# Ledger of designs, part 143: peptides against a protein of PDB entry 6IDX

Target 1, 380 residues: chain A of PDB entry 6IDX
Amino acid sequence: KELAKLSADVTFATEFINMDGIIVLTRLVESGTKLLSHYSEMLAFTLTAFLELMDHGIVSWDMVSITFIKQIAGYVSQPMVDVSILQRSLAILESMVLNSQSLYQKIAEEITVGQLISHLQVSNQEIQTYAIALINALFLKAPEDKRQDMANAFAQKHLRSIILNHVIRGNRPIKTEMAHQLYVLQVLTFNLLEERMMTKMDPNDQAQRDIIFELRRIAFDAESDPSNAPGSGTEKRKAMYTKDYKMLGFTNHINPAMDFTQTPPGMLALDNMLYLAKVHQDTYIRIVLENSSREDKHECPFGRSAIELTKMLCEILQVGELPNEGRNDYHPMFFTHDRAFEELFGICIQLLNKTWKEMRATAEDFNKVMQVVREQITRA

## One batch from the design tools (peptide; made by RFdiffusion4, then SolubleMPNN)

Design b2_p17_4_s4 (from b2_p17_4, 9 letters changed)
Fold by OpenDDE base, seed 3:
Structure b2_p17_4_s4 (fold): chain B 380 residues (1-380), chain A 17 residues (1-17)
Amino acid sequence: as target 1 above (380 residues)
Amino acid sequence: MKLRRKRQEKAAKEAAK
């Protein structure tokens, strides 16, 4: 207990480390010897002292043994561990993951996100905070090939549902530290959109062109079987498509692929349009047909609007920004759905169409409509 | 707390390089 308090002092920590004191603490954890009266209390103070000593940055985290890692991971994976030990074990794992890629690899083999989810289903906000902080650390240190798997694990309806129901909708105020960890988790989730936001459409890629054609098909040929892949379309078919792409509100109605060559939002805008068209087909068809049936200058250009809205949402949500230590602003809505960005797009595109109608806007008013919509989204 | 946030921010900056 006294050691744990004194370990916060840098002068004491330096002298204690010079006396190999940290090695003694690691050996106490490694031994796992439950023979002593008050073992749990002694272990909790040992883990506290270890954290405080390591926080001075005098000793490398790579000094820890595999036995130490397994003991700490064991305290996180076991269902009946003292809350004080669990809290410190989560904090040690977080620190190990953040400070060492080699420790990350070892820890990722010993613990699962599923085990960490169990620590979110508790009334203790400190435990929940450390569990989310460890998830964030694992997400940050995951290699690029595994980030999508971590994202998919976060995209597991279960983790989001548990965070939403047990953390956000809990019968207690969200503390500043929990709000920060939720913010970090949200930033890491939005950063998965950055690749698509910065991906230019290749106007020569047939598969990408087929997505634009699918948008046309869903809007105008909703009853037609997708098996009628347009073979080498006659000039009459090309002229028909140009009309349809104009009705869809693309800026380049001859070659809509050109509208997706600008980054941001690049291909992310096309992903949003395709999601809307497939998941909310009735809403998509309604929006397109309501504007396509107008012969007046009050047509809301869906394609242009969807691109600029996607860009605006990326700006509002700060997609591609790194997590900042001073921020704690998170959006609870992003924990309500698996495809929360695309769902937000679907809500905002309806708001845009409504605002366009209410303003009696023309193509000249486009930027003014977008500014009004931005203010509406940022005040909600 | 502040030191942890700094480590997290540092790790994020390192993962973006």
Scores: peptide ipSAE 0.409, ipTM 0.923, DockQ to the pose 0.884
Fold by OpenDDE base, seed 5:
Structure b2_p17_4_s4 (fold): chain B 380 residues (1-380), chain A 17 residues (1-17)
Amino acid sequence: as target 1 above (380 residues)
Amino acid sequence: MKLRRKRQEKAAKEAAK
């Protein structure tokens, strides 16, 4: 107990480290020996002292043994562990993951995000905070190939639902530290969109061109009985497609693929458009057809609007920005759906279309409409 | 807490390089 208090002092820490004190503490954890009176209290103070000593940065985290890691991981994975031990064990694991890539690799083998979910279901917000902080640490230190798996684990309806129901909608006010960890988790999740946001469309890629053609098909052929496409020559068909791409509101209605060569938002805009067209087909068709039938110059260019809206949403959500230690602003809505970004896009594109109509906008008003829509989104 | 956040931000900066 006194050691745990004194370990916060750098002078004491230096002297204690010089006396191999950290090694003694690690050996106490490694032994796993429950034979001592007040073992749980002793262990809680041992873990506190260890963490406080290591926080001085005098000793490398790489000094810890695999046995130590397994014991700490064991305290996190075992049921009915003392809350004080669990809290400190989560904090130690977080610190190990953040400070050492080699420790990250070892810990990622011993602990799954699934095991951390149980610590989100408790009424202790400190435990919940440390569990999310450890998830964030694992996400940050994950290799790029594993980041998508971590995201998929977060996109697992279960983790998001638990965070939403037990943390965000809990019967307790969210503390600043929890809000920060939720913010970090959100930033890390949005940063997975950065790749698509920075991916240029290749106008020569047939598969990508087929997606644009599918957008056209969903908008204009969904009501057409497939029997009545007469075998009209390839040139009339090309001219028809150019008209259809103009009605879709692409800037380059001859080659719509060119509209997706700008990054940001690159292919992410096409992903959003395709998601809207497939998941919210009636909404998509309505927006396109309402504007395609207008001869009054008040047509809302859907394609251009979708691209610029995707870019705007990336700017508002700060896609590609690193987590800031001072930030604690998170959006609860992003915990409500698996495809929350695409769903937000679907809401915002309807808002844009409505705002365009209300303003009686023309193509010259485009930037003014986008400014009004930005204000509406940022106030919601 | 502040030290933890600094470590997290540092790790994020390192993971982005």
Scores: peptide ipSAE 0.416, ipTM 0.924, DockQ to the pose 0.906
Fold by OpenDDE base, seed 1:
Structure b2_p17_4_s4 (fold): chain B 380 residues (1-380), chain A 17 residues (1-17)
Amino acid sequence: as target 1 above (380 residues)
Amino acid sequence: MKLRRKRQEKAAKEAAK
């Protein structure tokens, strides 16, 4: 107990470390000897002292043994553990993951995000906070290939649902530290969109061009079988498609693929448009047809609007930005749905279309409409 | 808390390089 208090002092920590004191603490954890009187209390203070000593940055985290890691991971993965030990074990694992890539690899073999979800289903907000912080650490240190897999995994979908129901919709105020960890998790989740946001469309890629053609088909030929897509369109068919792409509101209505060569938002805008067209087909068709049937200069250019809205949403949500230590602002909406970004796009594109009509906008008013829509989105 | 947040931000900066 006194060691745990004194370990916060850098002078004491330096002297204790020079006396191999950390090695003694690690051996106490490694021994796992539950037979000692007051073992849980002793262990809780040992873990506190260890963490405070290591937080001075005098000793490398790579000094810890695999046995130590397994003991700490064991306290987190076991269903019945003392709350004081669990809290400190989560904090130690987080620190190990953040400070060492080699420790991350070892810890990622011993624990899963699925095991940490159980620690979110508790009434203790501190335990929940440490569990989310460890998840955030694992996401930060994961290789890029594994980050995408983790994001798409059932565990991540379940994690969002559990966070929404047990943390955000809990009958208790969210503390500042929990809000910060939710913010970090949100930032890390949005950064998975960065790849698509920075992917330029290749105008020569037929598969990408077929997506744009599918957007046209859904809007204008909704009852037509996609199998009847005539590959070799006659000049009349090319001229027909140019008219359709103009009605869809692409800037380059001859070659709409060129509108997706700018990054941001690159292919992410096309992904949003395709999601809207497939998942919210009636909404998509309505928006397109309401503007395509207008012979006046008050048509809302859907294609251009979708691209600029996707870019605006990326800017508002700070996609690709690193987590800031001072921020604690998170959006509960992003925990409500697996495809929350695409759903937000679907809401915002309807808002844009409404605002365009209300303003009686023309193509010259485009930037003014986008400013009004930005203000509406940021106030909601 | 403050040191923890700094470590998290540092780890994010390292992962973005």
Scores: peptide ipSAE 0.410, ipTM 0.923, DockQ to the pose 0.905
Fold by OpenDDE base, seed 2:
Structure b2_p17_4_s4 (fold): chain B 380 residues (1-380), chain A 17 residues (1-17)
Amino acid sequence: as target 1 above (380 residues)
Amino acid sequence: MKLRRKRQEKAAKEAAK
């Protein structure tokens, strides 16, 4: 207990470390010897002293043994652990993961995100905060091949539902530290969109062109009986498609694929359009047909609007930006749905279409409409 | 707390390299 308090002082820490004191603390954890009176209290103070000593950055985290890691991981994976030991064990694991790639690999083998979910279901906000912080540390240190698997684990309805119901919608105010960890988790989740945002469409890729053709089909052929496509020559079909791509509001009516060669937003805009067309088909068709039937200069170009809106959303959400230590702003909406970015796009494209009508905008007003929509989104 | 956030931000900067 006294050691744990003194370990916060850098002078004491330096002297104690020079006496190999930290090695003695690690051996106390490794021994697991429950025979001592007040073992749990002694262990909690040992873990506190260890963490405070290591926080001075004098000793490398790589000095810890596999046995030590397994003991600490054991305290996190056991269902009935003393809260004081659990809290310190989560903090130690977070610090090990953040400071060492070799320790990350060992910890990622011993602990699953599923085990950490159980620590989100408790009434203790500090335990919840340390659990999310450890999840964030594991996400940050995950190699690129495993980053998508972690993303998929975050995309698990269960983790998001638990965060939403037990953390965000809890009967208590969210403390600044929890808000920061939720912000970090959100930033890391949005950064998974960066690959698609920076992926250029290949205008020669037939599979990617077939997606654009599917957008056309959903908008214009969903109401047309498939029977009466007359065998009119390849040129009449190309001319027909050029008209349809104009009605869809693409900038390049001849080859809409060219509109997706700009990064950002690249293929992410096409993903959003396809999601809207498949999941919210009635909304998609309504937006496209309402603008395609206007012979007035007040048509809202869907394709151009969807691309520029996707880019704007990436800018607002800071897709590809690193988490900042000073920020604590998180969006609860992103915990409500599996495809929350695409759902946000679907809401914002309707807002854009409404704002375009209210402003009686023309193609020359496009940038003014986008500015008004940006202000509306950032105030919501 | 402040030290933990700094470590997290440092780890994020290192993971982006």
Scores: peptide ipSAE 0.408, ipTM 0.922, DockQ to the pose 0.882

Design b2_p17_5_s1 (from b2_p17_5, 9 letters changed)
Fold by OpenDDE base, seed 4:
Structure b2_p17_5_s1 (fold): chain B 380 residues (1-380), chain A 17 residues (1-17)
Amino acid sequence: as target 1 above (380 residues)
Amino acid sequence: SAEELAKEIEAYLSKEV
């Protein structure tokens, strides 16, 4: 206990480390000494002292043995561990993951996100916070391949559902530390969109062009079987498509694929448009047809609006940016749906279309409408 | 030495028990 308290002092820590004190603490944990195993409080203080000593950054985390990692991971994986030991073990694992890529690899083999989700189902908000912090650390330090796998729909859906039900909708006020970890998780989740945001459309890729054709089909040919495209000659079809792409509000009516060559938002805008068209088909058709039927200069260009809105949402959500230690702002809405970004887009595109109508905007007012919509989104 | 410190810690731990 006194060691744990004194270990917070840099002067004491330096002297204790110079006396190989950390090595002794690690060996005590590694040995699983009957003494430490019988006295949970003593183990908790040992882990506290270890963490406080390591937090000074004097000793490399790479000094830690595999046996030590397995013991700490064991305390997190065991259902009947003292809360104090569990808390310190989660914190130690977080620090290991954050400070050493070699330790991350070892920890990621010993612990699953599923095991950490079990610690979110408890009433102790501190345990919940440290469990999310460790999930965030694992997510942050994961190689890109594994990060996408950790993002795989089932683990995230379950994690999201548990966070929503046990943390956000809990009967307890959310502390600053938990709010920060929820913010971090949100940022890391949105950073998965970065690849698509930075992916340029290839105007020569037929498969990508077929998505734009599908957007046209859903908007204008909703009852027509794709087989029954009337046999009007190739030129009449091109002229028809050019008209339809204008009605869809693309900037490049001849080759709409060119509108998706700008990064950001690249292909992410097309993904959002396709999601809206498939999942919210009535809303999509309504927005497109309401603007396409206007003989007035007050048409809201859906395609251009969708692209710029996607870009704006990426900017507001800071997609591709690392989480900031000073921020605690999380959006509970993002924990309600698996495709929360696309759903947000679907809400915001309706807001944009409404705002455009209310302002009686023309194409010249586009930037003003976008500014008003930005203010509306950021104040919500 | 780390061994002496380990023994002192063990001895301390053994006295608090």
Scores: peptide ipSAE 0.008, ipTM 0.419, DockQ to the pose 0.007
Fold by OpenDDE base, seed 3:
Structure b2_p17_5_s1 (fold): chain B 380 residues (1-380), chain A 17 residues (1-17)
Amino acid sequence: as target 1 above (380 residues)
Amino acid sequence: SAEELAKEIEAYLSKEV
């Protein structure tokens, strides 16, 4: 206990480390001594002293043995561990993951996100916070291929559901530390969109062009009786599509693929438009047809609006930026749905279309409408 | 030595028990 308290002092820590004291503490944990295993309080103070000593940054985390990692991971993975041991074990693993890529690889073999989710199903908010902090550390340090796997629909859906039900709806005020970890998880989840946000459309890629054609089909052919197959003339078909792409509100109505060559938002805008068209088809068709039937200069250009809105949402959500230690602003709505960004886009595009109508906007007012919509989204 | 320190820590821990 006195060692754990004194280990917070840098002068004491320096002298104790110079005496190989930290190596002795690691060996005591590694040996699983009957003394430490029978007295949870003594083990808790040993782990506290180890953390406080390592937090001075005098010793590299890479000095830690695989036996020590397995012992600490064992305290997290075993049922019926003392809360004080579990807290310190989660914090040690978090620090190991954050400070060493070699330790991350070893820890990722010993612990699953599924085991950490079990520590969210408790009434202790401190345990929940440390469990989310370790999940966030594992997510942050995962290679790109493993980040996608960690974010797979099943693991993400289960994790979000558990966080929503046991943390956010847990009948207790969310502490600052938990709010920060929820913010970090939100930022790391939205950073998965960065690749698509920075992907330029290739105007020569037929598969990408087929998505734009599908947007046209959903908007205009869903109401067309199959009997009006426009005659097979390739030129009449091109001229017809140019008109349809103008009605969809693309800036380049001759080649809409050119509107998705700007990054950000690149292909992410097309993904949002396709999601809206497939999942919220009635809303999509309504927005497009309400603007396509207007012969007045008050038509809201859907295609342009969707691109600029996607860019604006990426800026508001700071897509591609690292989490900031001073921020605690998380949105509970992002834990309610698997495709939360695309659902937010679907809400915001309706808000934009409403605001455009209320302002009686023209194409010259586009930037003013976008500014008003930004203020509405950031105040919500 | 690390071994002497380990014995001192073990002896201290054994006295607090």
Scores: peptide ipSAE 0.020, ipTM 0.457, DockQ to the pose 0.007
Fold by OpenDDE base, seed 1:
Structure b2_p17_5_s1 (fold): chain B 380 residues (1-380), chain A 17 residues (1-17)
Amino acid sequence: as target 1 above (380 residues)
Amino acid sequence: SAEELAKEIEAYLSKEV
């Protein structure tokens, strides 16, 4: 206890480190001495002293042995561990992951997100906070290939549900530290959209052109069998499609694929449109038809609006940016659905369409409408 | 030495028990 308290002092830490004191503490933990295992309080103070000493940045985290990592990971993975040991073990693992890519790789092999989810199903908000912090650290330091796999994993859906039910909808106020970790998790989740946001559409990609054609089909041919393959259209049919793409509100109504060549939002805008058209088909059809039947120049251009709205949402949500330490603003809505970004898009595109009508906007008012919609979204 | 410090820590830990 006294060592743990003194370890917070830089002068003491420097002298203790110069005497190889950290190496001794690590060896004590590594040995799994019956003393430390039987006296939870003594182990908790040993881990506190180790963490406080390492937080001075005098010693590289890479000095830590694999045996030490396994021992700490063992305290997190065991079902019955003292809360004081668990808390410090989670904090040590977080610091290891954040400070060393080599330690991240070793920890990612020893600990699963599923094991950390079990620590969210408790009443202790501090344990919940450290568990989310470690999940966030693992997510932040994961290679790009592993981030996508982690996002699609059943573990992420389960994690979201557990956080919603046990943390956000809990009977206790959310502390600042937990709010920060929820913010970080939200930012890291939206950063998975960066690849699609920065993917330009290739106008020669037939598969992506078929998606644009499917948007047209859903809007205008809702009663017609999909048997009309896009390739067999007579000149009259091509002219009909050009009219339909104009009615959909694409800027390039001859070749709508060109509207998705700008990054951001690139292909992410097309993903949002397709999601809206398939999951919220009635809403999509309503928005398109209400604007496509107008000849009064008050048409809301759906295609253009959807692209610029997707870009705006990426800017508001800071897609591709790292989380900031000073922020704690999280939205509970994003924990309610697996495809929270696409659902947000579906809400915001309806808001945009409403605002356009209320303002009696024309194509010249487009930027003013987008500014009003931005203010509405940021106040909600 | 790290060994002396280890012995001192072990001795300290053994006294607080």
Scores: peptide ipSAE 0.012, ipTM 0.438, DockQ to the pose 0.007
Fold by OpenDDE base, seed 2:
Structure b2_p17_5_s1 (fold): chain B 380 residues (1-380), chain A 17 residues (1-17)
Amino acid sequence: as target 1 above (380 residues)
Amino acid sequence: SAEELAKEIEAYLSKEV
C-alpha cells in the first residue's frame, strides 16, 4: 500500500527502478505466491505500484514476460475476480497494447472481445470504462485485416447492444472517462469508412456503372408502364439515360461515374445512395421524383446533394482522424444500428431536401443550403 | 540485489499479515 502510494512520485520511482524494483514486482505476480493469492488487497496494491511505476515511461513495456501477461490475462478471464484486481489488470493490459506492438500480439492471443464484453454487463462503471478502453486499444493497434474482422464479427453487434443497454441506457449518469471511451470507439468504428471514402470510382468498370444504373432503375423503372417497347435504338436509350441521370441530379448527367472520381467521398457516396435506394426505397423514390418533376428551378439535385452530404458527414465525424484525448461527444444512435452511418445519411438527406424547400433554394443557393444543413446536423 | 529486495518485500508483507 505504501509502495503503491510512493510509486506515483517520480523521484521514488526513479530510485526504485534503479534498484530493479519493477523486476521484483513482476516476479511476485508471475510466481502467483500464496501470499498474493490469499490477500486480494496486496495483489491490487502490487498491480497499482507496477502501473504507477511504468507510467513514468522510464522502463520499456517490452521488459514484461509472457508469464506475466498470462497471469494478468488470467485475472481478466477468471470468473468472480476481485473488482480491484480486475480494474488494474484491465489498465495494465491497455497500457501494454498501447505501448508495445509485440505485447499487443501476445495479448490478442490470450484474450477475446467476448471475455471483455462480460465485464460490460456489471454494475461497476469503472470496470465498464476499463473494459471499453482495452477494446479500443486492441481495435486501434489491430492490423487492418483484424480490424475489419472485429468490425464484422458477431462480437461487434453484441458489443454495441451491450454498450447500449448496460452503459448508455443505464440508470446512472455517464462519467467523463466513459464518455471519452465511447467517443474513441465511435471514431475508430467510423475510420473503417476511410477506405471507401478514398476509393475512386473507375468510370470504365462495368460493375460500378451497373450500380448507378440500378439507382436509375429503382427511381424510374418501378413506376414506368411496361408499354415502352425494348426496340428503341441504342441512341434513344442513351438519350433516355442522360435525361434520367439529369433528373437524379448528377453533375455529370452524361457520365455520372465521373461524379464519384473525386475523393473524398469517392465510392462511399455511391454506397450511401445504394443503401438508401434498397433499404429505404420509398424515401429514395419520393426524394428523387419530387425534385425531378419540378420545372420551377427549385429542384434539389439528389446526386450532387448526396455526394456533398457524404463528404460533409465524413468531415463532421472526422473520418480518418485519430481520436482526441479532450473529446467526449458520443452519439447513442450509432449503437442502435449495424449500418449507422448509412442510416444517418438517410436522415440527413431528408433534412437537406426539407431545408432546400424551406429556403426556396435554386442551384445557385447550393452552398448556402449545405452550410445551413451542416449547422443543423452539428447542433442536433 | 533484486533477490535481497524480494526477500525484504516478502518479509515486510509477512509482517503486515
Scores: peptide ipSAE 0.007, ipTM 0.408, DockQ to the pose 0.007

